# Designs tried in a protein design run: peptides against a protein of PDB entry 8OXM. Part 240

Target 1, 371 residues: chain A of PDB entry 8OXM
Amino acid sequence: FKAEFRLAGGVNLPKIIDCVGSDGKERRQLVKGRDDLRQDAVMQQVFQMCNTLLQRNTETRKRKLTICTYKVVPLSQRSGVLEWCTGTVPIGEFLVNNEDGAHKRYRPNDFSAFQCQKKMMEVQKKSFEEKYEVFMDVCQNFQPVFRYFCMEKFLDPAIWFEKRLAYTRSVATSSIVGYILGLGDRHVQNILINEQSAELVHIDLGVAFEQGKILPTPETVPFRLTRDIVDGMGITGVEGVFRRCCEKTMEVMRNSQETLLTIVEVLLYDPLFDWTMNPLKALYLQQRPEDETELHPTLNADDQECKRNLSDIDQSFNKVAERVLMRLQEKLKGVEEGTVLSVGGQVNLLIQQAIDPKNLSRLFPGWKAWV

## One batch from the design tools (peptide; made by RFdiffusion4, then SolubleMPNN)

Design b2_p23_3_s1 (from b2_p23_3, 14 letters changed)
Fold by OpenDDE base, seed 2:
Structure b2_p23_3_s1 (fold): chain B 371 residues (1-371), chain A 23 residues (1-23)
Amino acid sequence: as target 1 above (371 residues)
Amino acid sequence: DEALKRFAELVKKGMEEALKAEL
C-alpha cells in the first residue's frame, strides 16, 4: 500500500488507495468503511459463473459475450476493499453532469437534466396517464446523445466500429443475465462504461431477484434499455447485433437451467447473503438526493441485523425464496405471463417491455428513465 | 472473517458442483 490516500466523493467518503500487487502492478483500491459489500461479492461470483457458461457455448464465445466483473474483497459485514474500476465513468456522469454533460454540450436548447427531473418529480404521485404525458414531453425535449461517447473516445473509424459492437454486446449480455437474476436499481450512476473497451460495468448489486418490484415505486422494466442506452448502439438501435446477442445469451441461460437454479437456491438460503428488501433499504433507494453523482453507498449491515426477529421472519423469508425460485424457473423455461415463449419470442417481449414509454414513465424519478 | 471465508468457499463449492453436474 502507498502511504497516501485520496477521498472519493460520497456520503461514506470511500478511500482510494494505490496498492502494488505481488506482480509489481499498481492497482487502485476503493476502501469502503460502512458498506455491506457481501451482496456485490456474491453477485460478482454469479456473473463469473454466467461468464463460464457463455464461454463454453461456441456461439456466445465467438461473440465474446461476457459481463464485466470487478474484484470485491469483503473484509467484514461493514467494510471491504474493491478493485476501483480504473478507466470507467458512470454513464450518468458522461450524459447528465451539471457542468459539462453530453446532453448540455450536444443539445444546449433541450431541457436541462434538472428540468427533466423536476417535471417527473412533480407528477411522481399522479396517475399513470399524467406520468406518461409528462414523460413524453420530457423525452421530446431531451433527445439522446450517447452515440457521442464512442465518437469522442474512438477517433479511428475501424476502432470506433469495433468498440460500438463491444458496447452493444455488453448491453445485451448484462441485460439478459440481469433479467434472469432479477437485477434492479439500474440507474445511470450504477452503470459504468469502460473508456477503453466500451463495455459496461454494473455496480451496486444490492437489488436482485426482482426485489425492485416490491419497492414503493415498483420497477416496471426487465433491464435498462432507455433512449441513450439504445443511442450508444448507433443507427440499428436494438435491431441486429443487440437482439442476436440477447437471443444467444438467453439460449445459454435456458440451456443451463439446472445449474442456475441450483446456484440461486444455495444463495437464497444462505443466512449470510441478505438479498431481501427491507424498509430502510427501500427508503434509501427511493429518497436519495437525485443529483448524487457519487458511487452510491450500500446500507450498513447493522440496520439489517437489528430487524431479524427469528421466528415469524423465517416462514415469510422461505415463502419469498420459494417464489423467487419458481419465477426463475419460469424465466428459464421461457414462461412469460403464463405463456411459453421461444427464445426469440421471450427476448422480443423483454425488449418491448424495456423500451415501452408507459413502463418507463412509471419508474421512480431517480432512475432517470428519460436518459 | 471466518464466516465470510466459509461462505465464499460454500458458494464457490456449490458453483463448482453445479458446473460439474452439467458436464
Scores: peptide ipSAE 0.005, ipTM 0.387, DockQ to the pose 0.020
Fold by OpenDDE base, seed 1:
Order: sequence, then C-alpha cells, then structure tokens
Structure b2_p23_3_s1 (fold): chain B 371 residues (1-371), chain A 23 residues (1-23)
Amino acid sequence: as target 1 above (371 residues)
Amino acid sequence: DEALKRFAELVKKGMEEALKAEL
C-alpha cells in the first residue's frame, strides 16, 4: 500500500488507496470504512445472475444488455475493498464539480449546483405544490448537459453514435434490474460512467428491496431517470432504443420469475445479510449538512434495551421479508397498483413515474433530482 | 472471514441451483 490516499467524492468519503501487487502492478482500490460492503457483494452476485439470464435470451444477448459489475472484497462488517473501477468517473463529478463541472462549462449563466440545492433545501418541509414550483424554476434555470460527455470523449461520429447506444442500453438494463431489486433512486456520486465504454457502473447498493420508500423522505421514482440521464441518450431521449431495451430486459426478468424469487428469498432470510433499513442508516442517507455537527454518535447504546423479545423482532422481520417477496412477485407478474400490465404497459408506467417532475420534486434534495 | 466465505458460498450455491432449475 502507498502511504498516501485520496478521497473519492460522495457522502461516505471512501478512500482511494494505491496498492502495488506482488507482481509489481499498481492497482487502485476503494476502501469504504463505515459501510457494510456485504450488501454490495450480494447485489453484485445478483447482477451477475441477471447478466446470465440476459445472455441466455437471444434478444437481450443481441442487444448486449448487461449490468456492469465490480469486485467487492468485504474485509469486515464495516470495511472492505472495492476493486476500483479503473477508467470510470462519477456522473456527479462530471456534471456538478464546482471547479470544472459540465453544467458550469456549458451553461455558465444557469444556476450553480449550490444555488439549486439551496432552493430545494429551503422548500424541503413545504407542501408538494411549493416543492414542484421551486423544482420547475430550478429545472428551467439548470438545463441538462450530459450529452457533452460522449461528445467530449468520442470525437469520431461513428464511435460517438456507438457509445451513445452503449450508454442508453446500460441505463435501460440497470434501470429495469434496479427496479426489480428495488434499488430506487441513485445518488449521482453512486453512478459511475466508464470513459471508454460509456457504460454505467452502480456502486453503493446499500438501499435495496424498496427500502428507499421507508426513508423519512420516501423515494417517489422507480429508478434514476433525471434530465441529465436522459440527455446522455441524445435526441430520442427515453424513446426508441431506451424503451425497447427496458421492455426486453423486463421480459427476461418476468420470464425468470421463479429463479429471481428463489434467490431473493434465500437472501432475505439470510441472517448474515442485513438489508433492512435501520434508523442510523436512514439518518445517514438523508442527513443534512447542517445536522453533521451535533450527532457525535456517542451511541454507546448500552446492550441492555435491545433485549426486546427476540420473538417480536423475528416476527416483524419475517413480515417485512414476506412483504418484500410479495411485492417482488407483483413486479415480476406486471402487477402495478393492483392492475396486471403487459411488459410494454409496465415499462411505460415506470418511465412515466421516473421522469414525472412531480415525483422528482418530492425526492430528498440531497440526491439532486434536478441533475 | 469464514462467515463471509460461507455467505458467499451459500449465495453462489443458491444462484447455481436456481440457474440449474431453469435448465
């Protein structure tokens, strides 16, 4: 290990450590020091399974539909080593870096990322109407720029077009699989883009099985499909390639219902896999920058009060697990809001929910739904 | 370490069994 570390961006302040292997090769590693990387490791295995299902189907194989996976080596309950996704950058860093972010470079007269965040934080406790109005004002004065990622990286028009298609396919596959697994919205620092392939890598999979819906500010979108995410697809937006790739991914997931249910059932009942939302995790995910100062968790929570009857905890856990399995089964049957939808109908509903400014305006402002 | 190995093996085995049941 080199003695120097760099901070990766994001809430968790992961440390980038350069390691020289016994082979003399330098390897970057991301060290997370406070997160249970077991959830990331499990979700990467589920993604590998989804990739296997997608490769077996001729239509998804022809479209090269895959979720990018990374190696996770959990070292402890609170630490692990991620294989650094070499040649990737967080979408948030490219878009809204304060120094050289694409919004500042291409739209210098728009609101700053800080001004947008401030405006949305001021209305966080306000009505849904007030949130929507301020979100629309923010969106009008903060126009999408993510199209410029492929234009900067790929100067050849044929390569540019191919990479934009690879991006669009990657967003489609990750959106549908992410919906099935209940990953919800994704913070812009937790979505990496590969600078060579234009494919997305989703990291920090600490919210799964719709646990984002039980946060203090509940998630209102099935996946992240914000204006910049759509802008990266080019002129067609969510139509054509994206929609067709979502439909073909959803078709494979629905046809693999039994396999997906069996695997998720094993994961949900594994006592080593804590997927449940706890108050500390909820607080951490939706912490205000202003609230960071007072919560020194001197939670020496004395071991005494957690002797609430093991029986009542187990019964509550089992009821949550059953509810997650029921909702997963509904998704895989195309049951949305008590109605059975076709693959095209279900995918259409999910796209409409994900792009609806009313849903986006209700998200936690810290996740920057205007980006 | 052993618990994490067992977990990874259990998940891997469950995945391999589920992938075999579709064949």
Scores: peptide ipSAE 0.006, ipTM 0.390, DockQ to the pose 0.019
Fold by OpenDDE base, seed 5:
Structure b2_p23_3_s1 (fold): chain B 371 residues (1-371), chain A 23 residues (1-23)
Amino acid sequence: as target 1 above (371 residues)
Amino acid sequence: DEALKRFAELVKKGMEEALKAEL
């Protein structure tokens, strides 16, 4: 290991460390402190399994449908080493950076990212009607710009078109796999984009199995399909390539029901895999500073182990695990709101739910649903 | 149209800055 380290951005100030392997190759590593990387490590294994299923199917293989993965080595409950995703940037950094964000560069007369955030924070405790009205005002005065990512990075028109297609396929694959696994906390800093491939890398996988729905402000969308995410697809938006890639991914997931249920069952009952939402985790997720610049004091959660009787904890855990498995089985059968849908019907419902401004307006402001 | 004009101006500025850095 080199003695020098760099700071990555964000609240936890993770350390970028260069290491030389026994093969003489230099490799960059991200060292996270104060975070449980076991959940990320487990979810990367599930993504690798999903990629294996997608590679076996001819239609998904021809489309190169994959979810991007990275190596995670957990060292403790509060530390670990990640493979640093070299040549990736958070979509939030590109879009809404305070100094040089794409919204400020391309739309200097629109609301600032700070003005949008402030307006949505002012209505956070208001009615759903008031939240919807303010969200529509924000959206009218904050127009999408994510199409310019591929235009800035890929000057050749043929390369530009190929990379925009790779982006659209990556969004589709990660959206459907993420929905099946019930991934939450998909804010703009938890989604990286590769500057060479235009593929997405999902990080911080600590909200899974629909545990985002039991947050104090519940998650109301199946995946992130906000206006900037759609703008990156170009003129067809959610139609054509995106929809077809979602349908083909969903078809593979539904046809792999037994394999997916067996794997998730083993993971849900693994005593080393804490996937359950606890009150301290819920507080941490919805007290995160929305801007990278506010050093909110990380509440040193003194582990006041609320010693609930071990028997009541175990019975409550088993009931939640059973409910998660039942809901996963429903998704893989195409059961939505008590109705059995075709693959096309299910994908259509999920797209409509994800783009609905009524659902988006109800999200926690720190999720930045207007981006 | 106006956003495309701003893009063309930013690309032109970036090319002029890159050319100045090579000189």
Scores: peptide ipSAE 0.008, ipTM 0.292, DockQ to the pose 0.015
Fold by OpenDDE base, seed 4:
Structure b2_p23_3_s1 (fold): chain B 371 residues (1-371), chain A 23 residues (1-23)
Amino acid sequence: as target 1 above (371 residues)
Amino acid sequence: DEALKRFAELVKKGMEEALKAEL
């Protein structure tokens, strides 16, 4: 390990360290402190399994449909080492960095990211109608710019086109796999884009199995398909390549129903895999920027007192696990809102739900659904 | 550490068994 480290920013102040492997290769590593990387490690294994299923199928293999994975080495319940995704940038950093974000560069007369967030926070406790109206005003005055990522990084038109297709395929695969696993909406800082491949890397997998639906502000989208995410696909948007890649990914997931159910069942009942939403985690995920100053998460709440009513905790846990498995089985059967859909019908519904400005307007403002 | 190793091995083994049942 090199003696020098960089801070990656964020509340947990993760440290970027350079490590020289026994092979003489330098590898950047992210050391997260105060964070449980076990969930990330488990979800990376599930993604590797999904990738194996996608590679077995000729149609998904030909399309190179994969969810990007990274190595996670949990060191303790509050620390671990991530393989730093070298040559990746958070999409949020590219889009809405205060100094040089793409929105500011390409749309200098639009609302600032701060103005958008402020407007949406002001209506957070208001009606869905008021949220929708303000969200539409924000969207009108904050136009998507993510198309410029590939244009800036790939100057050759043939390379640019290929990388835009790689991006679109990566969004499709991660969206459908993310829907099946119930990852929900993904904060713009928790989606990295590879500057060489244009593929997405999803990090911080602390919300899975639709646990985002039980947050104080529940998730209303199956995956992140916001206007900038769509803009990165180019002029066709969600049509053509994205839709077809979603359908082919969903087809593989539905055809692998037994395997996926068995694996998720093992994970849900694993006592070392805390996938359940707890109040502290919910508070952390939906903390207001104004509340960041006082709540040092003293994650030192003594886990000692909650051990007493084991029987009621086990029954509640089992009922939640059963509900997650039932919902996973429904998804894999194409059951949406009590109706059995074809792969194309299910994918269409999910796309429509994900791009619906009514659903997007109801999301937690901290997750920036207008980006 | 050993519990996390056992967990990773159990998940890996369950995945390998599920993947073998489809072959």
Scores: peptide ipSAE 0.000, ipTM 0.351, DockQ to the pose 0.019

Design b2_p23_3_s2 (from b2_p23_3, 13 letters changed)
Fold by OpenDDE base, seed 2:
Formats: structure tokens, C-alpha cells, sequence
Structure b2_p23_3_s2 (fold): chain B 371 residues (1-371), chain A 23 residues (1-23)
């Protein structure tokens, strides 16, 4: 370990520590305090299996469809070494950093990120109609700028085109794999972009198996496909490359139904993998600035022994696990809202759900659906 | 309790390894 550390940005202020491995390689390590890195580790293994499935299929292999993975070494329930994704930045840091964010640089006359957040917080407890109206006003006064990421990083036009294509493929693969696994909490700080590859790295994988739908403010989108995410694809938006990569990813997932069900079944019944949403986690994910004052940092490790009161919780847990497996089986059959869809029909429905301003306006303001 | 968690972790890692090998 080097004596120097840097703070990574974000709520948990993870420490970046430079370590020399036994192989003599210098590796940056992210030391997250307080996060259960076991969930990230398990989901990274699932992503590796999805990548194996995608590499076996000729159509997905030709497109280089992969979900980016990082090495997670859980050291304890509260400490782990994440391999720091060297050369990645949170998309939120690029877009909405208060000092030098792309929205402020390219759209100085638009609403500030703070003004947008404030407006959406003011209507958080209001009707869906009021949320929709304010969301549309925010969107009108906060225009997308994520196209400038690739333009700033890749000055050569041929490189720029290939990197924009890599970005679009990465969004497609992660969106479909994330949907199949029911990955939630896809806020702008939980999605990193690699500054060299333009590929996305999804972090903080603690909301899985549609547990985002049982949050106090339920998640209403299958994945993040907000205006800036789409703007990063360039002029074609969700059409052409993105749609085709989603369809080919979905085709591989549906054709791998038995394998994916078996994997997820093992994970759901793993006593060490706490995938269930608990009230404390729900409170943490959807904290209001007003509620930040009362959560003393002294929530000790020992209170995460919400002891499975073994008898009555076991029947409820098994019923939730069975429902998750049933819903996964439906997704892999293309069953949406009781209707069997083709791969193209299912992907189209998911895209429409993800871009619908009515769905986006209902999300928790901390998710920043206008970005 | 710790020994049971470590045993369950090993069983899980072996199951996941087998699932990866059967793939």
C-alpha cells in the first residue's frame, strides 16, 4: 500500500489506495466503507456468465456485446477491495458536476442541476400529473449534452465513430442484461463510463431481481435510457445499432433460459446473498436531505443482524424467491403484461417504457430522470 | 456462525464454478 490515498467522489467517499500486487503491478483499489460488496461480487459473477453466453453466440460475439465487469474482493461484510476502474468517470460527474459539468459548460442558460433537483423534490409527494408537468418543464430547460463526451475524448473522427458505437453497444448489452436480472438503482453515480473505451461500467449492484419496484418510490423503468444516455448514442438515438444490439442480447438471454434460471435459483437461495430489500436499505437509497440529519453514522454492523427470525420469514422469503423466478421465466419467455412478445416486440416495449416521460417523472428525484 | 458462513461461501463458490463449467 502507498501512504497516499485519494477520495473518490460520491456519497460514501470511497478511498482510492494504490497497491503494489505480488506480481509487482500497481493497482488502484477502491476501499468502500459500509457497502456490502458481496452483492456486487455475486452480480459480477452473473455478468461474467452472461458474457460467456454472449461470446458463444456468433451474432453477439461479432458485435462484441459484453457487460463490463470489475474485480470485487469482499474482505468483510463492510469492507472490500474493488478493483478501481482506472480511467472511468461517473456519468453524473461528467454531466452534472456543479463546477465544470457538461450541462453547465454547453448549456449555461439552462436550469442548473440543483434547480432541476429542487423542482422535482418540491413535487415528490404530489400527483403523477403534477410530477409530469414539472418534469416536462425541467426537461425543456435542461437539454441533453452527453454527445460531447465522445467529442471531447476522441478528436479523430474514425476513433470517435468507433467509440460512439462501443458506447451504444455497451448501453444495449447492460440495459438488456440489467432488465433480465432486474437491476435497479441506475442513478447517474452508479454508472461509470470508461474514458478510453467509451463502455459503461455499472457499479453498486445491490438492487437486483426487481427489488427497486418495492421501494417507497417504486422504479418505473426497466433500465436507464434517459435523454443524456440517448444523446451519447448520437443522431440515431435508440434506433439502428442500439435496438439491434438489444434484440441480439435478448435473443441470447431467451435462448439461455434454463441456464439463467438455474443460476438465479442458486443465488436466490444462497443464505449469504442478501438480495432482499430491507427498510434500512430502502431508507438509505431514498433519503431526503431532511432525513440525512438523523442517520447517525453509528449504525453498527450488529444491527444488520436483522436475524432471519427463521420460521415466519422463511415462508415469506421462499414465496418472494418463487415470484422472482416466475417473473424471470416470464421475461425469458417474452411474457410482458400477460402477452407473449417476439424479441423485437419485447425490446420495443422495454425501450418505450424506459423513454416514457410519464414513467421517468415518477422516479425518485435522486435518480435524476431528467439527466 | 462464522464457520457456517464460510462453509456456505465455499459451497456457493463450488456451485458457481460447476455452473460455469457446465456452461
Amino acid sequence: as target 1 above (371 residues)
Amino acid sequence: DEALKEKAKKIYEEMLKRLLEEL
Scores: peptide ipSAE 0.006, ipTM 0.400, DockQ to the pose 0.022
Fold by OpenDDE base, seed 4:
Structure b2_p23_3_s2 (fold): chain B 371 residues (1-371), chain A 23 residues (1-23)
Amino acid sequence: as target 1 above (371 residues)
Amino acid sequence: DEALKEKAKKIYEEMLKRLLEEL
């Protein structure tokens, strides 16, 4: 370990530590001291299995459809070491950094990220109609700029084109697999982009199996497909490459139904894998600036072990697990809203749901659906 | 409880390993 560490931003102040391996290679490690990394570790293993399925299929292999994975070593329920994704930047950092974010650089006359957040927070307790109107005003005055990521990093036109395709394929693969696993909307700080490959790395996988639907502000999108995410695909947006890569990924997922169900069943019934949403986790994920004063740092996890009357909790847990498995089976059959859809029909519905401004306007303002 | 958690963890790690090897 080097004696120097860097702080990554965020409430938990994760430490970036440079380590020299026994092989003489420097490796960056992120040390989290307050987060449960077990969920991230489990979800990385699921992503590896999905990658194996995608690599076996000729159509997805030819398209190089993969989910970028990282190594997670959970040390305790509250601490772990993750492999820092070297050469990655959070999409949120590139887009909405306070100093030199791409929105400020390319759209200096648009609303600031802070102004957008403030406007959406002011309507957080308002009607869906009022949220939609303010979201449309925010979107009009905060135009997408993520196309400039590839333009800044890849000056050669042929390289730029290939990297834009790599990005589009990465978004498609992660969106469909994320939908199957119920990851929902992903905060822009929890999506990293690789500065060399233009591929996405999803971190902080604390919401899975549609548990985002039971948050105080429920998720309303199957995955993050916001205006900046789409802008990074270039002029075709969600059409052409993205749609076809989603369809080919969904074909592999649906054709692997038995395997995916078996895997997820094992995970859901793992007594060490707490995938269920709890009130404290929900509060943490959707914390308001007003709520900072009441969160004493002394929320000891120990007080929750003693009050679990085993019998009533096991029945409630089993019913939730069965419901998750049933919904996963529906997704893998193409059952949406009681209708069986083709792969193309299902992918189309998911894309339309993900880009719908009405759905986006209803998301928690902290997740910045206008970015 | 801890011994059951450790046993469940081992069973899970083995099942996941087998699933990864059969995949």
Scores: peptide ipSAE 0.000, ipTM 0.380, DockQ to the pose 0.022; fails the geometry check
Fold by OpenDDE base, seed 3:
Structure b2_p23_3_s2 (fold): chain B 371 residues (1-371), chain A 23 residues (1-23)
Amino acid sequence: as target 1 above (371 residues)
Amino acid sequence: DEALKEKAKKIYEEMLKRLLEEL
């Protein structure tokens, strides 16, 4: 280990540590100090399994459909080392990092990221109608710019086209796999983009199996398909390559139902895999600036007492696990809102739900649905 | 802090209620 460390941004102040391996190579490691990295490690194994299924299918293999994975070494329930993806940047850092963000550079007369956040925070406790109106005003005055990521990084037109295609495939694969697994908390800091491959890396996998729906402000979208995410696909948007890659990914997932159910069942009943949403985690994920002063001291002590009413918890836990499995089975059968859909019908419904400004306006302001 | 325990308990009861209402 080098004696020097860097802080990555964010509330948990993840420490970037440069490690020299026994091979003499320097590797950047992200040390998260409070997240259950076991959840990330387990979800990375599930993603590797999904990648194996996608590589077995000829159509998904030809399209190079993969969800990007990273190495997780859990050290304890509250500490671990992530292999930091060298050459990745959070999409939020590229888009909305202060004065150097792409929105400020390409749209200097639009609302600032701060103005957008402030407007949405002011209506956070208001009606869904008021949230929708303010969200539409924010969106009108904050136009997408993520197309410029590939244009800045890939100056050769042939390379640019190939990288835009890689990006679109990565969004499609991660969106469908993420939906099947019920992956939540897809804010702009939990999605990294690789500056060389243009592929997305999803981090912080602590909201899974639709546990985002039980948050104080429930998640209303199946995956992140916001205006900037779509703008990165270019002129075709969600049509053509994205839709076809979603359909082919969904087809492989549905055809792998038994394998996916068996693996998720083992994970849901693993006593070491804490996938259930807890109140402290919910409070942390949806913390308001008014709540910041109180949470810093107490996160260390009280996690043990909330876990201990074991007898009533076991029956409730089993019912929740059974329901997660039933809902996963429904998704893998194409059952949406009590109706059996084709792969194309299911993918279309998910795209419409993800881009609906009514759904996006209801999200927690920290999710930044206008980006 | 007792106030944080009470806030966490309320969030838990509301989460459990939502979890049960979705059932």
Scores: peptide ipSAE 0.030, ipTM 0.606, DockQ to the pose 0.047
Fold by OpenDDE base, seed 1:
Structure b2_p23_3_s2 (fold): chain B 371 residues (1-371), chain A 23 residues (1-23)
Amino acid sequence: as target 1 above (371 residues)
Amino acid sequence: DEALKEKAKKIYEEMLKRLLEEL
């Protein structure tokens, strides 16, 4: 290991450590010190299964619909080695880096990322109407720039067009699979983009099975489809390639209902897979930058031995697991708000929910719904 | 269906094993 480390962007500020292998090759490794890397490992396996389903279907295979996966080596409940996604950058770093972010470079007269965050934090406890008005003001003065990612990386027009299509397909596949698995909204630092393929890599999969809906500020979108995410698709936005790739992904997921339910059922009842939202995790995920200084609870190892009275907790866990399975079954049947939708109807509803500025304005400001 | 649970558990264990063997 080199003595130098870099911080990766992200909620948990994972350390990037450069390691020299026994083969003499330098490898970047991500060291997470507080996350249960088992969640990431399990979710990568579920993504691999989804990829297998997508490869079996001719229409999704022809479109090269896949979720990018990364290698996860859980070493303990709190530590593990991730093979760093070499040649990736967090979309948040590209977009809103304080020095060289694309918003600052292309839109120097817009609000700074800090000004946007401050404005949205000031209204965090206000009405939905006040949040919406401030969000619209922020959006007007913070215009999307993510189209420039592919333009900067791919100078050849034919390559640029191909990579923009690869990006759009990657967003579609990850959005629909992410919705089925209940990943919800994703922090901009937890979405990496591959600088060569233009495909997305989702990291830090600690919120799954719609547990984002039980956060102090509940999620209001099925997946991240913010203005910059859409801008990266180019002129067609959510129409055409994105919509068709979502529909074809959803068709494969719905046709694989029994397989997906069986896999998720096994995972939900795996005692080694803690997918449940706990209050400390909820506080951490929605912690303000200002609150980061005080809440180092010395999580003394001893307070995890709260001998949770086995009977009432097992019943509560089982009820939550059953509810998750029921909701997954509904999604895979196309049941939305008590109505059975076609694949096209369901995908349309999800897209409309994800791009609705009323839903985006209600998200936790720390997740930067204006980016 | 218990047989489906057992099959999915085996698939998960094999996937975990392959993931560990590819490292």
Scores: peptide ipSAE 0.015, ipTM 0.462, DockQ to the pose 0.022

